# Peptides against a protein of PDB entry 2QAS: the designs that were tried, part 8

Target 1, 120 residues: chain A of PDB entry 2QAS
Amino acid sequence: PPEDLMQYEAMAQDALRGVVKAALKKAAAPGGLPEPHHLYITFKTKAAGVSGPQDLLSKYPDEMTIVLQHQYWDLAPGETFFSVTLKFGGQPKRLSVPYAALTRFYDPSVQFALQFSAPE

## One batch from the design tools (peptide; aimed at target 1 V67 F88)

Design b1_p11_7_s4 (made by RFdiffusion4, then SolubleMPNN; from b1_p11_7, 3 letters changed)
Fold by OpenDDE base, seed 5:
Structure b1_p11_7_s4 (fold): chain B 120 residues (1-120), chain A 11 residues (1-11)
Amino acid sequence: as target 1 above (120 residues)
Amino acid sequence: APSYLDAAPAF
């Protein structure tokens, strides 16, 4: 088939990353997500721009899934990345994840799923 | 719900 010089698939992927950003902005709003919505977010832990505690990231050398439902704090969805505080080993840990690092997004309440290609 | 999972959810 002809070569796609427009890279439409990549454009579509980036557009769908916007859905994740928008969803996180809703989650960060006062009152959080409307029940029963909650988010499973999977990302490449070694992707550029990912920041977090070494002990946690070492435990998940490839991908990590976080759940945003009841136990998360200070969710800050920026334009290129989001950050959130989660407890690990009883201690609050700050994660910073570029949207480009995402591989999966899932809301079980309505079975809404997105899958993304992410850097290796 | 757990904050961390050791595996990605299955779709």
Scores: peptide ipSAE 0.046, ipTM 0.670, DockQ to the pose 0.874
OpenDDE base, seeds 1, 2, 3, 4: peptide ipSAE 0.045, 0.045, 0.045, 0.046; ipTM 0.663, 0.659, 0.653, 0.656

Design b1_p11_8 (made by RFdiffusion4)
Pose (drawn by RFdiffusion4):
Structure b1_p11_8 (pose): chain A 120 residues (1-120), chain P 11 residues (1-11)
Amino acid sequence: as target 1 above (120 residues)
Amino acid sequence: FAARPAANDTH
């Protein structure tokens, strides 16, 4: 015991996914992130709400990490998901990722990191 | 906690 009927830990998890959304809004600002800040986003490929080229999604069965630093365009962070154009083998492609699909967040510049979808 | 390989091109 005790069984947590309030699910405080789960609420704290969701509250923290919001940091990713807020960080992506600063990155979507004209001029991008304040250097040397850049972002690693890890997400569940099969989590509902994610869309991308069928070929690309098949290459990454469960987890996929993307880096937002030198190569990303048209970052569009909505309230419930974000979409971004990245390059894979020199070929530009478009992704949409719900914040709910996120499992990790890391900025190597200040070594700030978050882990989600992990009730432990 | 460590960086994982990026699925996209980084440069």

Design b1_p11_8_s1 (made by RFdiffusion4, then SolubleMPNN; from b1_p11_8, 6 letters changed)
Fold by OpenDDE base, seed 2:
Structure b1_p11_8_s1 (fold): chain B 120 residues (1-120), chain A 11 residues (1-11)
Amino acid sequence: as target 1 above (120 residues)
Amino acid sequence: MEPLPPANDTE
């Protein structure tokens, strides 16, 4: 097939990453997400810009999934990344994840799913 | 699609 010098697929994926950002902004609003909506977010732990406890990230060398439903605090969705406090084994930890690091987004309540090709 | 097991505590 002919070369796509416009890189339409990449443009489309970037647009779809915008959906995740928008969803997180709704989740961060007062009152959180409207029930029963909740978000499963999967990302590459070694992607540039990902930050969090070393022990936690070491446990997930490739990618990990977090769920925003019952236990999440101080969700801060920025323009390029979001940060959130979650509990892992009872211990609260702060994660910072660039939207570019995402590989999967899923809301089981309405079976809405997105998958992305994130750089290693 | 099925949800992947979350790393964080959920209950």
Scores: peptide ipSAE 0.634, ipTM 0.916, DockQ to the pose 0.943
OpenDDE base, seeds 1, 3, 4, 5: peptide ipSAE 0.621, 0.625, 0.626, 0.618; ipTM 0.911, 0.911, 0.915, 0.911

Design b1_p11_8_s2 (made by RFdiffusion4, then SolubleMPNN; from b1_p11_8, 5 letters changed)
Fold by OpenDDE base, seed 2:
Structure b1_p11_8_s2 (fold): chain B 120 residues (1-120), chain A 11 residues (1-11)
Amino acid sequence: as target 1 above (120 residues)
Amino acid sequence: MEPLPAANDTE
């Protein structure tokens, strides 16, 4: 098969990462997501730009999944990364995750799923 | 697809 020098698959994946960004912007708006929508986001914890408490990230050396539904605060979806405050074992912690670090996005309410290859 | 277990508190 011919070599794809345009790297169309990579471009398509980057475009789909934009869907995640757009969804998070909806989640960050006043009132949050329209019920019953909620977001499961999986990312590589060692990817460049991922930031959070050392104890938390050490607990999840490869991938970590967070859910945005009932307990999330100060969601800030930027252009290249988003940040959010979540509780882990009752303790609030701030995470910053580049969209490039994502490996999975899922909204169970409508069974919408995206999967990405995120190098470490 | 099924949801993965979330790391954060959900209740």
Scores: peptide ipSAE 0.638, ipTM 0.919, DockQ to the pose 0.935
OpenDDE base, seeds 1, 3, 4, 5: peptide ipSAE 0.627, 0.634, 0.634, 0.630; ipTM 0.914, 0.914, 0.917, 0.914

Design b1_p11_8_s3 (made by RFdiffusion4, then SolubleMPNN; from b1_p11_8, 6 letters changed)
Fold by OpenDDE base, seed 2:
Structure b1_p11_8_s3 (fold): chain B 120 residues (1-120), chain A 11 residues (1-11)
Amino acid sequence: as target 1 above (120 residues)
Amino acid sequence: PSPLPPANDTE
């Protein structure tokens, strides 16, 4: 097939990443997400900009999935990345994840799913 | 696709 110099697929992927950002902004609003909505977010732990505890990131060398439903705090969805406090083994930890690092987004309540190609 | 096991604690 001919070369796509417009890079439409990449544009589409970025637009869809915007859906995740918008969803997280709703989740961060007072009162959180409207029940029963909840979010499963998967990302590449070694992607540029990903930040978190070394022990945690070492445990998940490739991808990690987090769920935002009942136990998440101080969710801060920025323009290029979001940060959130979650508990792992009872210990609260802060994660910062660029939207570009995402590989999957899923809301089981309505079976809404998105998949993304992220840098290795 | 089905969700992957979450790494964080859930209620």
Scores: peptide ipSAE 0.606, ipTM 0.878, DockQ to the pose 0.919
OpenDDE base, seeds 1, 3, 4, 5: peptide ipSAE 0.599, 0.600, 0.599, 0.594; ipTM 0.869, 0.871, 0.874, 0.873

Design b1_p11_8_s4 (made by RFdiffusion4, then SolubleMPNN; from b1_p11_8, 5 letters changed)
Fold by OpenDDE base, seed 2:
Formats: sequence, C-alpha cells, structure tokens
Structure b1_p11_8_s4 (fold): chain B 120 residues (1-120), chain A 11 residues (1-11)
Amino acid sequence: as target 1 above (120 residues)
Amino acid sequence: MQPLPAANDTE
C-alpha cells in the first residue's frame, strides 16, 4: 500500500482531540454538563505536560482514568490542556492534563467513545 | 464499551 506522507490518521486524531476540548468547555460552563452526561477521561500520566501531586501520579505510573460528574471543581479547559480539581480519598488535588496525553474519552450516557494513541 | 474505574472520588 502507498505511504501516507500526509499522515491523515494523525490529523484525524488531533481533530478528534478537539471534540474532547469542546466537551470539557461545555462541562466548565455554568451549570455543568446537561444530565445525564458525564465524562470518563483516560490519559498517560508520564506524558509531557501532565502535572499533579507526586503521590497521586506515582500511584498510577502508566494510565489514569478520572470521571467528571458529581465531584469536580474549577474545571479550566485551555487550548492545549485542561486543569481540574478532584478529590482522591477525600483529599482535593489539582491535575493538569494536555489533550495530547489522552488515550480514552467516554460518555456512558450516550455510549460515545474515542480512543487515542498517546506515546510517553 | 464499558467505563473504566475512575481514580477520583465519585459519590
């Protein structure tokens, strides 16, 4: 088969990462997501730009999944990364995750799923 | 697809 020098698949994946960004912007708006929508986000914890408490990231050396539904605060979806405050074992912690670090996005309410290749 | 277990508190 011919070599794809345009790297169309990579461009398509980057476009789909934009869907995640747009969804998070909806989640960050006043009132949050329209019920029953909620977001499962999986990312590589060692990817460049991922930031959070050392103890938390050490606990998840490869991938980590967070859910945005009932307990999330100060969601800030930027252009290249988002940040959010979540509770882990009752303790609030701030995470910053580049969209490029994502490996999975899922909204169970409508069974909408995206998967990405995110090398470390 | 099934949801993965979330790391953060959910209740």
Scores: peptide ipSAE 0.620, ipTM 0.909, DockQ to the pose 0.935
OpenDDE base, seeds 1, 3, 4, 5: peptide ipSAE 0.612, 0.617, 0.613, 0.612; ipTM 0.906, 0.907, 0.907, 0.906; seed 3 fails the geometry check

## One batch from the design tools (peptide; aimed at target 1 I66 Q69 H70 G90)

Design b1_p12_1 (made by RFdiffusion4)
Pose (drawn by RFdiffusion4):
Structure b1_p12_1 (pose): chain A 120 residues (1-120), chain P 12 residues (1-12)
Amino acid sequence: as target 1 above (120 residues)
Amino acid sequence: SAPDDAAVPFPL
């Protein structure tokens, strides 16, 4: 015991997914992130709400990490998901990722990191 | 410094 009927830990998890959304809004600002800040986003490829080229999604069965630093365009962070154009083998592609699909967040510049979807 | 791929292993 005790069984947590309030699910405080789960609520704290969701509250923290919001940091990713807020960080993506700064990155979507004209001019991008304040250097040397850059972002690593890890997400569940099969999590509902994610869309991308069928070929690309098949290459990454469950987890996929993207880096937002030198090569990303048209970052569009909605309230419930974000979409961004990245290049894979020199070929630009478009992704949409719900914040609910996120499992990790890391900025190597200040070594700030978050882990989600992990009730432990 | 700008690679042709944006999908990388997570550093941690």

Design b1_p12_1_s1 (made by RFdiffusion4, then SolubleMPNN; from b1_p12_1, 4 letters changed)
Fold by OpenDDE base, seed 4:
Structure b1_p12_1_s1 (fold): chain B 120 residues (1-120), chain A 12 residues (1-12)
Amino acid sequence: as target 1 above (120 residues)
Amino acid sequence: AAPDNSFVPFPL
């Protein structure tokens, strides 16, 4: 196929990553997400900029999925990454994930799904 | 208590 010098696929991917950012900003607003909306977010754990507890990230060397529904705190959706506190085994842990590291976004309440190609 | 992220399936 002809060479795409415009890199349209990458542009489209970045635009769709914007949907995730916007959704997280809604989640971070007062009152949180409107029920029954909740978010499953999958990301590459070794992607540049990913930060979190070593024990957690080591357990999932490729990808891991987090859920924002019942228990999440201090969700901070920045322009290039978001951070959030979640519980694993009852222990609160802080994660910082660049939007560029995402590979999947899913809201089961309305069966809305997005998939992304991330570096790894 | 409500479930936490320990109950989320994790991909490879």
Scores: peptide ipSAE 0.418, ipTM 0.848, DockQ to the pose 0.415
OpenDDE base, seeds 1, 2, 3, 5: peptide ipSAE 0.412, 0.399, 0.411, 0.406; ipTM 0.854, 0.851, 0.850, 0.849

Design b1_p12_1_s2 (made by RFdiffusion4, then SolubleMPNN; from b1_p12_1 with D5N A6S A7F)
Fold by OpenDDE base, seed 4:
Structure b1_p12_1_s2 (fold): chain B 120 residues (1-120), chain A 12 residues (1-12)
Amino acid sequence: as target 1 above (120 residues)
Amino acid sequence: SAPDNSFVPFPL
């Protein structure tokens, strides 16, 4: 196939990552997401900029999925990454995830799904 | 109480 010097696929991926950012900004607004919307977000745990508890990240050396529905706190969707406090086994843990680390976004309430390529 | 993130399936 001919060489794509425009890098269209990367541009398209970045545009779609913008959907995730926008959705998280809606989730962080007063009142949260309108019911029944909720979000499943999958990301590469070893991607640059990902940070969180060592025990949690060590348990999931490739990817992990978080859910924003019943229990999430202090969701802070920045321009390049978001951070959020979630509970795992009853313990609150803070995660920071760059949008570039995402591999999957899903809202089961309307069956809306996105997939992304992320660094290995 | 409501389920937390420990009940979410985690892909490898």
Scores: peptide ipSAE 0.406, ipTM 0.850, DockQ to the pose 0.414
OpenDDE base, seeds 1, 2, 3, 5: peptide ipSAE 0.401, 0.383, 0.398, 0.395; ipTM 0.855, 0.854, 0.856, 0.855

Design b1_p12_1_s3 (made by RFdiffusion4, then SolubleMPNN; from b1_p12_1, 4 letters changed)
Fold by OpenDDE base, seed 4:
Structure b1_p12_1_s3 (fold): chain B 120 residues (1-120), chain A 12 residues (1-12)
Amino acid sequence: as target 1 above (120 residues)
Amino acid sequence: PAPDNSFVPFPL
């Protein structure tokens, strides 16, 4: 196939990552997401910029999925990454995830799904 | 109590 010098696929992926950013900004607004909307977010745990507890990241050496529904705190959706406090085994843990590390986004309430290419 | 992120399935 001919060489794509425009890098359209990368541009499209970045545009779709913008949907995730926008959704998280809605989630972080006063009152949170409108029910019954909630978010499943999957990301590469070893991607550049991913930060979190050693024990948690060691348990998920490739990918992990987090859910923003019942228990999440201090959601901070920045321009390049978001951070959030979640509970795992009853223990609150802070995660910071660049949007570039995402591999999947899903809102089961309306069956809206996105998939992304991410670095290994 | 409401479920936490321990109950999220590992990605396929």
Scores: peptide ipSAE 0.408, ipTM 0.853, DockQ to the pose 0.468
OpenDDE base, seeds 1, 2, 3, 5: peptide ipSAE 0.404, 0.380, 0.404, 0.401; ipTM 0.856, 0.853, 0.850, 0.857

Design b1_p12_1_s4 (made by RFdiffusion4, then SolubleMPNN; from b1_p12_1, 4 letters changed)
Fold by OpenDDE base, seed 5:
Structure b1_p12_1_s4 (fold): chain B 120 residues (1-120), chain A 12 residues (1-12)
Amino acid sequence: as target 1 above (120 residues)
Amino acid sequence: SAPSNSFVPFPL
């Protein structure tokens, strides 16, 4: 079969990453997500652009999943990455995650799920 | 201490 020089599949995946960005922007709006919506977000911790506490990232050398439901603060969904403050072991930590690092997105309230390939 | 915000991945 002929080569896809347009890279349509990559374009489509990028578009789907846009769903995550849009959802996070809704979550960041005043009042947060409309109940009962909440978000499980999985990402590669070693992907380029991921930043956070070294101890936390060391604990999860491959992937980690965060939940945005009740205990999140200063969610800032940028155009290429989002940052958020979450509690780990009762301690607030700041994470910055590029959308390109995501491997999974899930909203259990409506059973909406997405999976992505991410850098290994 | 409160549990971590992070969770083990679950099946889709």
Scores: peptide ipSAE 0.117, ipTM 0.728, DockQ to the pose 0.457
OpenDDE base, seeds 1, 2, 3, 4: peptide ipSAE 0.111, 0.094, 0.077, 0.110; ipTM 0.733, 0.729, 0.720, 0.721

Design b1_p12_2 (made by RFdiffusion4)
Pose (drawn by RFdiffusion4):
Structure b1_p12_2 (pose): chain A 120 residues (1-120), chain P 12 residues (1-12)
Amino acid sequence: as target 1 above (120 residues)
Amino acid sequence: EDEADAAVPFPL
């Protein structure tokens, strides 16, 4: 014991996914992130709400990490998901990722990191 | 660099 009927830990998890959304809004600002800040986002490829080229999604069965630093365009962070154009083998492609699909967040510049979808 | 994948192993 004790069983947590309030699910405080789960609420704290969701509250923290919001940091990712807020960080993506600063990155979507004209001019991008304040250097040397850049982002690593890890997400569940099969999590509902994610869309991308069928070929690309098949290459990454469960987890996929993207880096937002030198090569990303048209970052569009909605309230419930974000979409971004990235290059894979020189070919530009479009992704949509719900914040609910996120499992990790890391900025190597200040070594700030978050882990989600992990009740432990 | 213009042909690099944006998908990389997570650093941690």

Design b1_p12_2_s1 (made by RFdiffusion4, then SolubleMPNN; from b1_p12_2, 6 letters changed)
Fold by OpenDDE base, seed 1:
Structure b1_p12_2_s1 (fold): chain B 120 residues (1-120), chain A 12 residues (1-12)
Amino acid sequence: as target 1 above (120 residues)
Amino acid sequence: SSSASSFVPFPL
C-alpha cells in the first residue's frame, strides 16, 4: 500500500486527545461537570512534562489513573497540559500532566472510552 | 452511590 505522508492516523489520535482537553475545560467551568459525568484519566508517570509529588509518582512508576469526580480542586486545563489538586495520603498535592502523556480516558457515566499511545 | 480512589494503578 502507498505510504501515508499525511500521517492521518496520528492526526486523528491528536484530535481525540483534544476531546480530553475539551472535557477537562468543561470540568473546570463554573459548576463543574454535569452529573453524572466524571472522568478517569490514565497517563505515563515518567513522561516528559509530568510533575507531581515524588512519593505518588514513585508508587506508580509506569502508569497511574486519576479520578475526577468529587475530590479534586483547582483544575486548570491549559493548551498543552492540565494541572489539578488531588489528595494523597490526606494531603493536597498538585499534579501536572501533559495531554501527550495520556494513555486512557474514560467516562463511566456514558461508557465513553479512549486509548492513546504515549511516550515515556 | 459509588466511591472511587483518586489515584489507582493501571492496568488494574
Scores: peptide ipSAE 0.147, ipTM 0.756, DockQ to the pose 0.323
OpenDDE base, seeds 2, 3, 4, 5: peptide ipSAE 0.108, 0.102, 0.142, 0.115; ipTM 0.740, 0.743, 0.752, 0.746

Design b1_p12_2_s2 (made by RFdiffusion4, then SolubleMPNN; from b1_p12_2, 7 letters changed)
Fold by OpenDDE base, seed 1:
Structure b1_p12_2_s2 (fold): chain B 120 residues (1-120), chain A 12 residues (1-12)
Amino acid sequence: as target 1 above (120 residues)
Amino acid sequence: SSSDSSFVPFPL
């Protein structure tokens, strides 16, 4: 096939990752997400820049999904990564996830779903 | 637990 010097597929993937970033910024705004919207975010736990509790990341050696609905705090969506406090085993833990590590985004309230390729 | 925010991935 002809060589794509524009790398359109990569640009499209970046644009779609921008949807996740924008959604998280809405979730972080005063008042949080508008009901009934909530977010399921799946990411590669061993991707560069992912950080969190060792026990949790060891439990999910490939991918894990987090949900932002009722139990999330201090959501901080930056330009390259987001961080958030969630409960695991009843204990609050801080996760930091680069957008590049994402493999799936889902809002069940409107059945909006995205898939991404991510580093292993 | 039921209050946890982590899950295995589920299909689209």
Scores: peptide ipSAE 0.132, ipTM 0.760, DockQ to the pose 0.536
OpenDDE base, seeds 2, 3, 4, 5: peptide ipSAE 0.124, 0.047, 0.104, 0.093; ipTM 0.759, 0.635, 0.737, 0.737; seed 3 fails the geometry check

Design b1_p12_2_s3 (made by RFdiffusion4, then SolubleMPNN; from b1_p12_2, 7 letters changed)
Fold by OpenDDE base, seed 4:
Structure b1_p12_2_s3 (fold): chain B 120 residues (1-120), chain A 12 residues (1-12)
Amino acid sequence: as target 1 above (120 residues)
Amino acid sequence: SSNDSSFVPFPL
């Protein structure tokens, strides 16, 4: 196939990552997401910029999926990454995830799904 | 899903 010097696929991926960022900003607004919307977010745990408790990340050496619906706190969607507090086994833990680390976004309420290429 | 949550119709 011919060489794509424009890198269209990367541009498209970045544009779609913007959808996730926008959705998280809506989720972080007062009142949260409008019901019944909720978000499943999958990301590479070893991607650059991902941070969280060692024990948690060790349990998920490749990818992990978090859900934002009933139990999430202090969601902070920045321009390059978002951070959020979630409970794992009853214990609250803080995660910071760059949008570039995402591999999947899904809202089951309307069956809206996005998939992304992320560093291995 | 990896984190705790209730009333999730499609748990991942």
Scores: peptide ipSAE 0.275, ipTM 0.804, DockQ to the pose 0.251; fails the geometry check
OpenDDE base, seeds 1, 2, 3, 5: peptide ipSAE 0.268, 0.264, 0.253, 0.268; ipTM 0.805, 0.801, 0.801, 0.806; seeds 1, 2, 3, 5 fail the geometry check

Design b1_p12_2_s4 (made by RFdiffusion4, then SolubleMPNN; from b1_p12_2, 6 letters changed)
Fold by OpenDDE base, seed 4:
Structure b1_p12_2_s4 (fold): chain B 120 residues (1-120), chain A 12 residues (1-12)
Amino acid sequence: as target 1 above (120 residues)
Amino acid sequence: SANASSFVPFPL
């Protein structure tokens, strides 16, 4: 097949990552997500820019799925990454995840799903 | 509700 020098697939993927960013910005706004919307976000834990407690990330050497529903705090959706505080084993922990590290996004309330390619 | 989730959603 012809060589795609425009890299349209990557452009499309980045556009879809924009949906996640926009959704997180809605979630971070006053009042949070409108019920019953909630977000399942999966990302590569070893991707560049991912940061969090070493003990936590060690439990998930490949991918990790976090849920933003009722138990999330200080969600900060930046332009290239978002950070959020979540509880693991009852302990609050801060995660920072670049949008480029995402592999899945899902809102079960309306069965809206996105899948992304992310670096290993 | 406890993170991280063991549920892995999949595309439609």
Scores: peptide ipSAE 0.071, ipTM 0.742, DockQ to the pose 0.312
OpenDDE base, seeds 1, 2, 3, 5: peptide ipSAE 0.069, 0.061, 0.067, 0.062; ipTM 0.734, 0.721, 0.739, 0.725

Design b1_p12_3 (made by RFdiffusion4)
Pose (drawn by RFdiffusion4):
Structure b1_p12_3 (pose): chain A 120 residues (1-120), chain P 12 residues (1-12)
Amino acid sequence: as target 1 above (120 residues)
Amino acid sequence: PPPSDADSGFAP
């Protein structure tokens, strides 16, 4: 015991996914992130709401990490998901990722990191 | 900066 009927830990998890959304809004600002900040986003490829080129999604069965630093365009962070154009083998592609699909967040510049979807 | 044909993502 005790069983947590309030699910405080789960609520804290969701509250923290919001940091990712807020960080993506700064990155979507004209001029991008304040250097040397850059972002690693890890997400569940099969989590509902994610869309991308069928070929690309098949290459990454469950988890996929993307880096937002030198090569990303048209970052569009909606309230419930974000979309961004990245390059894979030199070929530009478009992704949509719900904040609910996120499992990790990391900024190597200040070593700030978050882990989600992990009730432990 | 990485070369223009570099992947922007990977399997962790």

Design b1_p12_3_s1 (made by RFdiffusion4, then SolubleMPNN; from b1_p12_3 with P1A G9L A11R)
Fold by OpenDDE base, seed 1:
Structure b1_p12_3_s1 (fold): chain B 120 residues (1-120), chain A 12 residues (1-12)
Amino acid sequence: as target 1 above (120 residues)
Amino acid sequence: APPSDADSLFRP
């Protein structure tokens, strides 16, 4: 096939990752997400830049999905990564996830779904 | 009812 010097597929994926970033920024705004919207975010736990509790990440060596609905705090969506506090085993834990590590985004309220390729 | 800790984490 002809060589794509524009790398359109990569640009398209970056644009779609931008949707996740924008959605998280809405979630972080005063008042949070407009009901009934809530987010399922799946990411590769071993991707570069991912950080969190060692025990948790060790338990999910490939990928994991976090849910942002009622139990999340201090959501901070940056330009290259987001961080959020979630409870695991009753204890608040801080996760930091680069957008590049994402493999899936889903909002069940409107059945909006995105899939991404991410580093293994 | 608010979700449990387990409800905040899902693995396919």
Scores: peptide ipSAE 0.040, ipTM 0.664, DockQ to the pose 0.567
OpenDDE base, seeds 2, 3, 4, 5: peptide ipSAE 0.037, 0.035, 0.038, 0.034; ipTM 0.644, 0.649, 0.667, 0.646; seed 5 fails the geometry check

Design b1_p12_3_s2 (made by RFdiffusion4, then SolubleMPNN; from b1_p12_3, 4 letters changed)
Fold by OpenDDE base, seed 3:
Formats: sequence, C-alpha cells, structure tokens
Structure b1_p12_3_s2 (fold): chain B 120 residues (1-120), chain A 12 residues (1-12)
Amino acid sequence: as target 1 above (120 residues)
Amino acid sequence: APPADADSLFRP
C-alpha cells in the first residue's frame, strides 16, 4: 500500500488529545462537571512530564487511572498538561499529567471513549 | 484498571 507521508493518523491522535484538553477545561469551569458526567483518565506513569508523589507513582509502574467526579480540587488544565488534587486512600495528593502521556479517556455517562498511544 | 482515587466516585 502507498506510504502515508502526511502521517494523518498522528494528526488525528493529536486532535483527539485536544478533546481531552477541552473536556478538562469544561470540568475546571465554575460549577464543575455537569452531572452525570465524570471522567476516567488513564496515563503512562513513566512518561516524560508526569509528576506526583513517588509512593503513589511507584504503585503504578506502567499505567494509572484516575477519575474526576465528586472529589477533585484545583483542576488546572494547561496547554500541554493538566494538574489536579485528588484523594488516594483519604490523602490529598497533586498530580501533573501531560496530555501526551494519556492512553485512555472515558466518560461513562455517555459512553464516550478515546484511546491513545503514549510515549514513555 | 480501577481508578486509583476511588474516593472520587463517592460524595463526601
């Protein structure tokens, strides 16, 4: 088959990462996520730019999933990464995750799912 | 895998 010199699949992946960014920006707006929407976000914990407590990241050497629903604080969706405070075992912790590290995005309320290839 | 911050699934 002919070689895709335009790399359209990579372009599409980047565009879809933009969907996650936009969704998080909506989630960060006053009032938070409109019920019943909530977000499952999976990312490679060893990807460049991922930052968080060492003890937490050590428990998830490959991928980690977080959910944003009833308890999340100070969600800050930047242009290249987002940060958020979540509770893990009752303890609040801050995570910073580049969009490039994402491998999965899912909103169960409307069964909207995205899957990505992420560099380590 | 289940979410690491399962607490977020429940109202405080």
Scores: peptide ipSAE 0.602, ipTM 0.945, DockQ to the pose 0.150
OpenDDE base, seeds 1, 2, 4, 5: peptide ipSAE 0.224, 0.253, 0.131, 0.155; ipTM 0.795, 0.846, 0.735, 0.743

Design b1_p12_3_s3 (made by RFdiffusion4, then SolubleMPNN; from b1_p12_3, 4 letters changed)
Fold by OpenDDE base, seed 2:
Structure b1_p12_3_s3 (fold): chain B 120 residues (1-120), chain A 12 residues (1-12)
Amino acid sequence: as target 1 above (120 residues)
Amino acid sequence: APPPDADSLFRP
């Protein structure tokens, strides 16, 4: 097939990453997400810009899935990355995740799912 | 949905 010099696939992926950003901004607003909406977010832990405690990231060398539902704090969705405080085994940890690191986004309440190709 | 690695799935 003809070579896609426009790279439409990549542009579409970036547009869909915008959906995640918008959803997180809704989640960060006062009152949080409207029930029963909640967000499953999977990302590559070794992707550029991912930041968190070394011990935590070492425990998850490939991917990590977080859920924004009952226990999350200080969600800060920026333009290129978001940060959030979550508990792991009862211990609070701060994570910073670029949207480019995402591989999955899912809201079970309405079965809305997105998948992304992230660099290895 | 994949299992979460954080505690947020559970109510406080």
Scores: peptide ipSAE 0.372, ipTM 0.862, DockQ to the pose 0.169
OpenDDE base, seeds 1, 3, 4, 5: peptide ipSAE 0.136, 0.055, 0.199, 0.057; ipTM 0.722, 0.668, 0.756, 0.657

Design b1_p12_3_s4 (made by RFdiffusion4, then SolubleMPNN; from b1_p12_3 with P1A S4A G9L)
Fold by OpenDDE base, seed 5:
Structure b1_p12_3_s4 (fold): chain B 120 residues (1-120), chain A 12 residues (1-12)
Amino acid sequence: as target 1 above (120 residues)
Amino acid sequence: APPADADSLFAP
């Protein structure tokens, strides 16, 4: 089969990563997400640029899923990564995740899901 | 007000 020198699939994935970024920007707006929307975001914990609680990241060396629903603070969706304060074991922790590290995005309220390839 | 999340980590 002929080689895709345009790398259309990668282009498509990048476009869809934009959906995640846009969704997070909506979540960061005053009032947050419209009910009942909430987000499950899965990412590779060892991907370049990922920053967070060392104990937590060490516990999940492959990937982990965070939930943005009722308890999240200071969500800051940048252009290349987002950061957010979440509670793990009752302790607030700051997490920073590049969009390139994402492997899954899911909104259970409308069963909307996206899957991405991410670097190890 | 919506209920507080028990934890922000989801693990199957």
Scores: peptide ipSAE 0.147, ipTM 0.721, DockQ to the pose 0.471
OpenDDE base, seeds 1, 2, 3, 4: peptide ipSAE 0.054, 0.064, 0.111, 0.088; ipTM 0.651, 0.704, 0.728, 0.738

